# Designs tried in a protein design run: peptides against a protein of PDB entry 1EBD. Part 61

Target 1, 138 residues: chain A of PDB entry 1EBD
Amino acid sequence: KASYEGKVAAEAIAGHPSAVDYVAIPAVVFSDPECASVGYFEQQAKDEGIDVIAAKFPFAANGRALALNDTDGFLKLVVRKEDGVIIGAQIIGPNASDMIAELGLAIEAGMTAEDIALTIHAHPTLGEIAMEAAEVAL

## One batch from the design tools (peptide; made by RFdiffusion4, then SolubleMPNN)

Design b2_p18_2_s1 (from b2_p18_2, 7 letters changed)
Fold by OpenDDE base, seed 2:
Structure b2_p18_2_s1 (fold): chain B 138 residues (1-138), chain A 18 residues (1-18)
Amino acid sequence: as target 1 above (138 residues)
Amino acid sequence: DALRAARAAQAARRALRE
């Protein structure tokens, strides 16, 4: 966030066209477990009248998390029901700070839960949790 | 069934990006 806002401010000072879209700006807390979020929370979408699917997948069901003996937490996808577009994601768990980047990309690109569900993820990885949550949202 | 429908939808979106 701050780095992106600083870049936008520098571009504006330099006289370049610049805009900040806060919808796809990630927020990370480097706690144990890590916390990361991008886009809408489920309740924010509902408060705006967006009909959503909230798909949740636990780290305890992931082969890499089991192998690491670090299975606390979950990934949640917030998916717009009308078209399956991902509009938000929240992650609590190991490596959430890096895992959120895939979902930030998905939101910025207007990708659907189907696009992530049909993307081959390496096995075993924590990244598979995004794929599994996307399958739940189908 | 859901994944087969998803493949069809993905193919349609891919064609729109080209």
Scores: peptide ipSAE 0.026, ipTM 0.623, DockQ to the pose 0.060
Fold by OpenDDE base, seed 3:
Structure b2_p18_2_s1 (fold): chain B 138 residues (1-138), chain A 18 residues (1-18)
Amino acid sequence: as target 1 above (138 residues)
Amino acid sequence: DALRAARAAQAARRALRE
């Protein structure tokens, strides 16, 4: 425990902590489709020299979205390649405004794409798309 | 497989937090 916490703390300190605080605030636009974002956009991470995977999964492949006939858009995870840590997420699609909260929690907790991919999501749900996008990042 | 590697990585991270 203590050794792991010390490593995580050292990595967080070696990162730019003041940039992290601003990036953690979720942004929502209640359009049709809804738009939500938390953490880094892919281009922002690249501009800061972070090597990232942008894992994208479409609502057109989500079982609940199909059942609702509301399949426009996608979920995108921005994952740091070095350690698989999720540093950003964007959702355009049904219920994006609520679904962003799970991904905000994952970012704040320092979770990886692997952690989400191995979390059981209820089937069929819109939220299941987070697991699908995480699997794309593996 | 990527999922098998992911499970091993998750287990390793969990063990470090314990």
Scores: peptide ipSAE 0.019, ipTM 0.536, DockQ to the pose 0.075
Fold by OpenDDE base, seed 1:
Structure b2_p18_2_s1 (fold): chain B 138 residues (1-138), chain A 18 residues (1-18)
Amino acid sequence: as target 1 above (138 residues)
Amino acid sequence: DALRAARAAQAARRALRE
């Protein structure tokens, strides 16, 4: 957020057309395990009257997390039922701080759970958990 | 079945962006 706003401000000062236009702001806590979130939490979506699927996949079922002996936590996708669009994501677990960026991109681009589920993720990787959670939402 | 439907939906969305 702040770094992006600073870039937009610098571009505007330089006379380039630039605006702060984003749908989602990532939030990260560099704890052990790491916590990351972008877009809606499930309850926030419900409170706004959005009918959602909360698709959850555990790191305990991720091949890379097992290989790293770091299997605590999960990825959760918040998916709008009407059209399958991803409107939020939460990650508690290894590399959550970096992995949230894929989901931030998906939300900003208006992607669906199907778009992630149909994207080839390298095996075995932590990032593969996003594909697994997206498959749960199908 | 769900994956095949998802493939069709993805193809339709790509076509809308072209």
Scores: peptide ipSAE 0.022, ipTM 0.581, DockQ to the pose 0.064
Fold by OpenDDE base, seed 4:
Structure b2_p18_2_s1 (fold): chain B 138 residues (1-138), chain A 18 residues (1-18)
Amino acid sequence: as target 1 above (138 residues)
Amino acid sequence: DALRAARAAQAARRALRE
């Protein structure tokens, strides 16, 4: 957020047309395990009256996480039930800080859980967990 | 089954973008 807003401000100062237009802002905590979030939490969506599917997949079931002996945590997708659109994601686990970017892109682009489930992820990778969670949401 | 439905939906979305 701040870096992007800084670019917009610099462009505005330079006399160029620029605007901040975003749907989802990632939040990252570089803890061990890492924590990342983008868009809605499940409870936030519910509090706004959005019917959601909360699809959760554990790193303990991810082949790369097993190979790395780093299997703590999970990925959660928050999917709007009416149309399957991804409206939020949370990751607690290895490389959550980088993995959240795929889900940020998915939210900004108005993608569905089906779009991620049908995207081939390299095997074995931590990123496969997004595909697995998306399959749970189907 | 859900994946087959998802594939059909994805194909439909692709066709709408063409």
Scores: peptide ipSAE 0.019, ipTM 0.552, DockQ to the pose 0.060

Design b2_p18_2_s2 (from b2_p18_2, 6 letters changed)
Fold by OpenDDE base, seed 3:
Structure b2_p18_2_s2 (fold): chain B 138 residues (1-138), chain A 18 residues (1-18)
Amino acid sequence: as target 1 above (138 residues)
Amino acid sequence: DALREARAAMAARRAARA
């Protein structure tokens, strides 16, 4: 399954449309902390020969997470180096199950890390961490 | 089917933006 999904993703990235595209289907685990993922993991991209930036930002540096005293975990963006396009994201931490939706939309729309970095996020929010991680990728 | 066609169109749009 993972190998097929990776191949379909690589073809889509190379500009070949697929009738069965599962690149932006989220996976969520409602653990404590929550875990959410969409698109490529860093190692999956590397195994397919995609040169990526893995931009990581911790909840311990997020203002809302600090205010809630819930600072475990991080957000990671997987960004293609060639053009800055976001091809994957992982979140471990508070509200990960809901926060992954923004990143799923970004991947489906072919957005770059710069697009997220330049989008105004409400302050202070947990979702603001997506902007912080995007800035790391610049 | 309509869902398969919609997925193909979505992939084409993403590729055009990349």
Scores: peptide ipSAE 0.084, ipTM 0.698, DockQ to the pose 0.097
Fold by OpenDDE base, seed 1:
Structure b2_p18_2_s2 (fold): chain B 138 residues (1-138), chain A 18 residues (1-18)
Amino acid sequence: as target 1 above (138 residues)
Amino acid sequence: DALREARAAMAARRAARA
């Protein structure tokens, strides 16, 4: 958020203010394990009257996390039930700070859980947990 | 202005998918 705001400010100072705000602004806490979030939390969506599926997949079931002996936490997708569009994501676990970027991209592009589920992720990787969570949402 | 145009195009694609 701060870096994006800095870029928007620089553009405005240069006489080219940004006219379009990003929808998916990530928030990261560099704890152990790391925490990352983008878009809606499940409860925020519900409070706004959005019917959602909260699809959760644990790092304990991820092949790369097992190989690294770093299996604490999970990935959660917040998926709008009406059309399967991803509107939020949370990650607690290894590499959460970097992995949230894929989900930010998905939200910005208006992708569905099916779009992620049908995207080939390298095996074994931490990143394939996004695909697994997307399959849960189907 | 290429960045603004790219952002607008991305927003349009999002709206078309939703």
Scores: peptide ipSAE 0.158, ipTM 0.769, DockQ to the pose 0.214
Fold by OpenDDE base, seed 5:
Structure b2_p18_2_s2 (fold): chain B 138 residues (1-138), chain A 18 residues (1-18)
Amino acid sequence: as target 1 above (138 residues)
Amino acid sequence: DALREARAAMAARRAARA
């Protein structure tokens, strides 16, 4: 966020028209377990009248998390039912602070749950949980 | 401005998704 805002400010100072036009700002808490979020929470989407699918997958079912003996938490995708577009994501668990970046990219690019589900993730990795959650949303 | 052009392109791609 701050670095992106800095780039926009630099462009404005240089006399080039620029705008803060990002769709999603990640939020991270470096706790144990880590917590990360980007875009809509499920209830926020519902409060705005967006019909959503909340697709959840637990780290307890992820092969890498099992191998690391770090299986607390889950990944949740918030998917708009109308078109399958990912509008939010939350991660509680191992490496959440880094894993949220994939989902930030997905939201900024207007990707669907199908786009993530059909993307090959390396095995075994924590990152596979995004693919698994996307499959739940299909 | 490469960043401005990239932002415009990303916005267009996002809008093109059904």
Scores: peptide ipSAE 0.129, ipTM 0.737, DockQ to the pose 0.214
Fold by OpenDDE base, seed 2:
Structure b2_p18_2_s2 (fold): chain B 138 residues (1-138), chain A 18 residues (1-18)
Amino acid sequence: as target 1 above (138 residues)
Amino acid sequence: DALREARAAMAARRAARA
């Protein structure tokens, strides 16, 4: 957020005003395990009357997490039921701070759970957890 | 600028999917 807003501000100061038009702002806590979030939480979506699927996949079921002996946590996708569009994601686990970027991109681009599920992710990687959670949402 | 154009294009693609 701050970096993006800084770019917008710099452009405006330079005489080239730009809109702040982001949909999702990532939030990261560099704890152990790391916590990351972007877009809607499930309850926030429900409170706004959005019918959602909350798809959860645990790190304990991921081959890379097992190989790293770091299996605490999960990834949650918040998917709008009407059209399958990803509107939020939360990650608790190793490398959550970097993993959230894919999901931030997905939200900003208006991607669906199907788009992520049908994208090949390298095996074994922590990134596969996003694909697996997307498959749960189908 | 390239950044503003990219933002506009991304917003248009999102709107087309939503």
Scores: peptide ipSAE 0.225, ipTM 0.810, DockQ to the pose 0.208

Design b2_p18_2_s3 (from b2_p18_2, 15 letters changed)
Fold by OpenDDE base, seed 2:
Structure b2_p18_2_s3 (fold): chain B 138 residues (1-138), chain A 18 residues (1-18)
Amino acid sequence: as target 1 above (138 residues)
Amino acid sequence: DELREARRRMEELRRLRE
């Protein structure tokens, strides 16, 4: 957040119009397990009157997480029901701090759950959980 | 305990993003 705000400020000084979109800024807590979030939380979307699908997939069902013996937590996608666009994501689990970047990219690009579901992820990887959660949202 | 603490932290993040 601070780094992003610094870039926005620098761009403004340089004469380029830019705005801080706090929804698009990821948040990370480097705990054990790690926590990461980007975009809308489910309840936040509901409070704003957005009809959403909250698609949750547990690390306990991920092959790489099992192999690592690190299966606590889940990935949640918040998907706008009207058009299937991903508007938020939360991860609690191994490598959440890095995994959130893929979902941040998806949100910024206006991707749908279908786009992620149809993207092949290497097997076995923790990243497959994003694909699995996207399939849940379909 | 770790998962419960993770949930607490995530809820804290949620409140910060509202």
Scores: peptide ipSAE 0.028, ipTM 0.627, DockQ to the pose 0.023
Fold by OpenDDE base, seed 4:
Structure b2_p18_2_s3 (fold): chain B 138 residues (1-138), chain A 18 residues (1-18)
Amino acid sequence: as target 1 above (138 residues)
Amino acid sequence: DELREARRRMEELRRLRE
């Protein structure tokens, strides 16, 4: 957040249009397992009156996570029911700090769960969990 | 224990974003 705000400020000073979307800024905790979040939490969306699907998929069901013997945690997608648009994501598990970027991009681009579900992810990878969670949301 | 701590951290993040 602070780094992004600094960049926005620098761009404004340079005379370039810039905006801060605090909802789309990722948050990461470099713990073991890692934690990452971007956009809405499920309860936050509900508190704002957004009808959402919370699609959760465990790393214990991910082939790469199993192969790595690192299966703690899950990925959660927060999907707006009205149009299937991804408005939030949370990851607890292996490589969460890097994996959150895909979902940040999806949110910024206004992508749907279907868009992610139809995106081919390399096999076997941890990243497939995003596709699996997206399929749950359909 | 690690998973419990991770869940706690995620809840902390949730509270910070609300």
Scores: peptide ipSAE 0.028, ipTM 0.621, DockQ to the pose 0.023
Fold by OpenDDE base, seed 3:
Structure b2_p18_2_s3 (fold): chain B 138 residues (1-138), chain A 18 residues (1-18)
Amino acid sequence: as target 1 above (138 residues)
Amino acid sequence: DELREARRRMEELRRLRE
């Protein structure tokens, strides 16, 4: 039931013109470190009256980032508190420009933080940081 | 310094999406 309600809510959000721009279009800055974003920022969600959890995990705690000696930055998930649906994500760090695609897919599909947390990510990889951030949101 | 610049750019992206 909760999963179904989350899907319906995600579909309703996707039907709003302003929300389409927020969730459907990733933004990338190819700087050092790279920056990437999709969906809501935390403050945008709050300004619209959405109660959110901002779950943050640092690359300094990621095994692959440590092995690469590239540990600057973090991944942040913006999660709607009422149903756990991911409505936004931001990445500052290694391979952010490619890694944002997983989270874009998750948002478009109306997935929850639990869905990402329960998805097995290969070890050691940079991609594990999405799973770790999702666990923070639980 | 690089991290500060990255944060600044992220904030600019936030404003553009409003």
Scores: peptide ipSAE 0.027, ipTM 0.605, DockQ to the pose 0.021
Fold by OpenDDE base, seed 1:
Structure b2_p18_2_s3 (fold): chain B 138 residues (1-138), chain A 18 residues (1-18)
Amino acid sequence: as target 1 above (138 residues)
Amino acid sequence: DELREARRRMEELRRLRE
């Protein structure tokens, strides 16, 4: 966030119109396993009256995670039921700190679970778990 | 405000690990 705001400010000073307009700020905890979140948590969405699907997929079922012997945790997508739009994501597991970026992008772009489910992810990769979780939401 | 949200999220993440 600070880096992004700094870039926007620099662009403004340079005479290029720019604005800080973001929907989702990622949060990362560099623990073992790593934790990352962007957008809504399931309960947060519910508390705000948003009807959501919480689609969860475990790293224990991810081929790359198995190959790495690092299978603790899961990816959770928080999907708005009305239109299938992804409004939040949480990752606990290997490379969560980097993997959250895909979901941040999806949320900022207003993508649906279907959009991610239909996006081909390389096999086997940790990132493939996003596609798997998206399929759960369908 | 944004820093408070980030801290809240981090705490929620810690709880998810438990």
Scores: peptide ipSAE 0.027, ipTM 0.597, DockQ to the pose 0.030

Design b2_p18_2_s4 (from b2_p18_2, 9 letters changed)
Fold by OpenDDE base, seed 3:
Structure b2_p18_2_s4 (fold): chain B 138 residues (1-138), chain A 18 residues (1-18)
Amino acid sequence: as target 1 above (138 residues)
Amino acid sequence: DELREARARQAALRAARA
């Protein structure tokens, strides 16, 4: 699995070096709610001919968000359908500016949605939503 | 550039770990 993912990554780099250079750079807007993004947006992936799963989970279903009475927004994972590798993530909601770091690390490391889904997240936390979104992609 | 080369090396290392 890791060998296959590495080969796919190498081929992508060889074909589109400039696009790969900026994949892991996060962007944050400190609005209310906060907005954060890293890697591909769903439409960007589609425009480049990448078949993706857009896995979305709302903060309204997150236990910590409910406890804080701050449930606006969602987390979205953009997952390459061929191998399950996470190639992008967007968060609109509480603490999005800090929560994007986990997903940036996952993308940089070439992790799959399964890797995040099988990672134990503390309960109840806002960050737990990443695990929930990853499960949607499976 | 150095960044492109670094990304290529990273991909090769990931493939070799399997």
Scores: peptide ipSAE 0.018, ipTM 0.451, DockQ to the pose 0.076; fails the geometry check
Fold by OpenDDE base, seed 1:
Structure b2_p18_2_s4 (fold): chain B 138 residues (1-138), chain A 18 residues (1-18)
Amino acid sequence: as target 1 above (138 residues)
Amino acid sequence: DELREARARQAALRAARA
């Protein structure tokens, strides 16, 4: 957030049209395993009266995670039931700090779980877990 | 056939949001 706002501010100072326009701000904890989150947590959505699906997929079932012998954790998608739009994501596991960017993009673009499920992810990769979680939400 | 239909749905949804 701070880095992005700094970029926007610099552009504004330089006289370029720019604005801070974001829906989701990622949060990362660089622990082992890493923790990352963007958008709504499941309970936050429920507290606001949003009917959601919490689609969870474990790294223990991910081919790349198995190959790396690093299978702790999971990815969770928070999906609005009425239209399948992704409104949040949490990742605990390998490379969570980088993998959260795909979900941030999806949320900012108003994508659905189906959009991710139908996007080809390279095999085997950690990133496939997003596709697997999206399939759970369908 | 199923893949084609799925891709068509995806494209329509993306177009509607764009």
Scores: peptide ipSAE 0.017, ipTM 0.514, DockQ to the pose 0.065
Fold by OpenDDE base, seed 2:
Structure b2_p18_2_s4 (fold): chain B 138 residues (1-138), chain A 18 residues (1-18)
Amino acid sequence: as target 1 above (138 residues)
Amino acid sequence: DELREARARQAALRAARA
């Protein structure tokens, strides 16, 4: 967010038009385990009257996480129930800071849980957790 | 074959949202 805001400011100073209103700005905390979020939290969506599915998949069930002996945490997808569109994601676990980018892209593109579920992810990778969580949301 | 069918479904869904 800070980098994005700095970029927008720099472009404005330079007299260039800038995109200002993105749907999903990621937030990352580089703790151990890492924490990352983009879009709606489940409760935020509910507070706005959006009927959502919160699909959760644990790192403990991921082959790469097991191989790395780093299995703490989970990925959560927040999916709009009416059409399956992903509107938020939270990750607590290894490499969450990088993993959130795929989900940010999915949200900005208006993708559904099915879109991610039907995307082949390399095996074994931490990224497969996104696919697994998407399958849970179906 | 199963992959092709899955991709066809995905493409149709994307087209429906466009």
Scores: peptide ipSAE 0.017, ipTM 0.504, DockQ to the pose 0.063
Fold by OpenDDE base, seed 4:
Structure b2_p18_2_s4 (fold): chain B 138 residues (1-138), chain A 18 residues (1-18)
Amino acid sequence: as target 1 above (138 residues)
Amino acid sequence: DELREARARQAALRAARA
């Protein structure tokens, strides 16, 4: 967000119109475990009257996380029930700071949980958890 | 076959959203 705001400010100073309004700006905390979020939290969606599915999958059930002996946390997808569109995601766990980018892309592109579920993820990887959570949302 | 069918559904969804 800060980086984006800096870029927008630079463009404004240069006399260029700031033309892109992003739907989802990621937030990352490099804690242990890492925390990352993009788009709506479940409660935020509910507060705005959006009917959502909160699909949660734990790292304890992820093959790569098990192999790494780092199984704390989970991935949560916030999916709009009306059309299955992903409107938010939260990750607490290993590599959350990088993994959130896939879901940011999905949100910006208006993808559904089905789109993610039908995307083959390498096995075993931490990123595979996104596919697992998407399958929960189906 | 199942994957091909799923991909066809996915393609249809993408087309509908475009």
Scores: peptide ipSAE 0.018, ipTM 0.554, DockQ to the pose 0.060

Design b2_p18_3_s1 (from b2_p18_3, 8 letters changed)
Fold by OpenDDE base, seed 5:
Structure b2_p18_3_s1 (fold): chain B 138 residues (1-138), chain A 18 residues (1-18)
Amino acid sequence: as target 1 above (138 residues)
Amino acid sequence: DDEVVELIEKGRANRRPE
């Protein structure tokens, strides 16, 4: 957040009008397991009157997580029902701090759960869990 | 950050057998 705000400020000072958009600002806690979030939580979306699907997939069902013997946690996608657009994501589990970047990009770009579901992820990887959660949302 | 706290709490709960 601070780095992004710094870039926005630098651009503004340079004569390029910019505003901080917090829609896709990631938040990371380097705990064990790691926690990462970007965009809406399910309850936040509901509180704003957005009808959402919360699609959850566990690391216990991910091949790479199993191979690493690190299967605690899950990935959750918050998907707007009207158009299937991903508006939030939460990850608790291995490599969550890095994995959130894909979902931050997806949210910023206005991608749908279908876009992620149809994106081929390398096998076996932790990143496949995003694809699996997206499939749940369909 | 209440949202982060919620996430951590959910994570702790999820580490228990479901």
Scores: peptide ipSAE 0.018, ipTM 0.523, DockQ to the pose 0.028; fails the geometry check
Fold by OpenDDE base, seed 4:
Structure b2_p18_3_s1 (fold): chain B 138 residues (1-138), chain A 18 residues (1-18)
Amino acid sequence: as target 1 above (138 residues)
Amino acid sequence: DDEVVELIEKGRANRRPE
């Protein structure tokens, strides 16, 4: 967040138009398990009157997580019902701090749950959990 | 951040065996 704000400020000083969009700025806590979030939380979306699907998939059902014996937590996608667009994501679990970037990209690009569900993820990887959660949202 | 705290607590709950 601070780095992004600094970049925007530098661009503004240089005379380039830029804006800070906090919706797609990730938040990460390097706890054990790691915690990461980008975009809307489910309740935040509901409070704004957005009808959402909260699709949750546990790391306990992820093949790579099982192989690593690190199955704590889950991934949650917050999907707008009207068009299937991903508006938020939360991860608690292994490699959450890195995995959140895929979902940040998806939100910034206006991608749908279907877009992620149809994206082939390498097997076995922790990243497959995003695809699995997207399938839940369909 | 209260939302982050909530997420951590949810994660802890998810670690409980069914």
Scores: peptide ipSAE 0.019, ipTM 0.517, DockQ to the pose 0.027
Fold by OpenDDE base, seed 3:
Structure b2_p18_3_s1 (fold): chain B 138 residues (1-138), chain A 18 residues (1-18)
Amino acid sequence: as target 1 above (138 residues)
Amino acid sequence: DDEVVELIEKGRANRRPE
């Protein structure tokens, strides 16, 4: 967050348009299991009057997680019902700290759950869980 | 941070066999 704000400040000083979008700032906790979040939580969206789908998929159903014997947790997508746009994501599980970047990119780019569901993820990988959760949201 | 705590708690709960 501080690094991002510093970049925005530098751009403003240079006379370039700058915008801060705190929704796209990831939060990571290197716990066991790891925890990562970007954008809206389901309840935050609801409190702001956004009608959302919360699509959840467990690591226990992910082939790579099973192979690694590390199946704790889940991925959750928060998807706006009106247009299918992903507005938040939460991951608790293996490699959450790195995997959140894909979803941060998706939110920043205004992608839909369909965009992620139609993106081919390598098999078997932990990253497939994003595709699986996106399919749940359809 | 309250929602992050909730997420961690949910994750811990998911460690339990279904």
Scores: peptide ipSAE 0.019, ipTM 0.529, DockQ to the pose 0.026
Fold by OpenDDE base, seed 2:
Structure b2_p18_3_s1 (fold): chain B 138 residues (1-138), chain A 18 residues (1-18)
Amino acid sequence: as target 1 above (138 residues)
Amino acid sequence: DDEVVELIEKGRANRRPE
């Protein structure tokens, strides 16, 4: 967030129009397990009157997490029911700090849960959990 | 950030019991 705001400020100083969209700015805590979030939380969406699907998938069901013996936590997608567009994501678990980038990209691009579900993820990887959570949202 | 704190607390609840 601070780095992104710094870029916006630099662009403004250089005389270029710039805008900040806080929806797709990730927040990361490098704890054990790691925590990461981007876009809407489920309750925030509900408070704004958005009808959402909260699709949750546990790391305990992920092949790579099992192989690494690091299965704590889950990935959660917040998906708008009307059109299937991903509007938020939360990750608690291994490599959450890096994995959030895929979901940030998906939100910025206006992708749907179907787009991620149909994207081939390498096996076995932690990243497959995004695909699995997307399938839950279908 | 209250949202980050909430996420951390949820993470703590989902850790393996010792």
Scores: peptide ipSAE 0.021, ipTM 0.519, DockQ to the pose 0.027

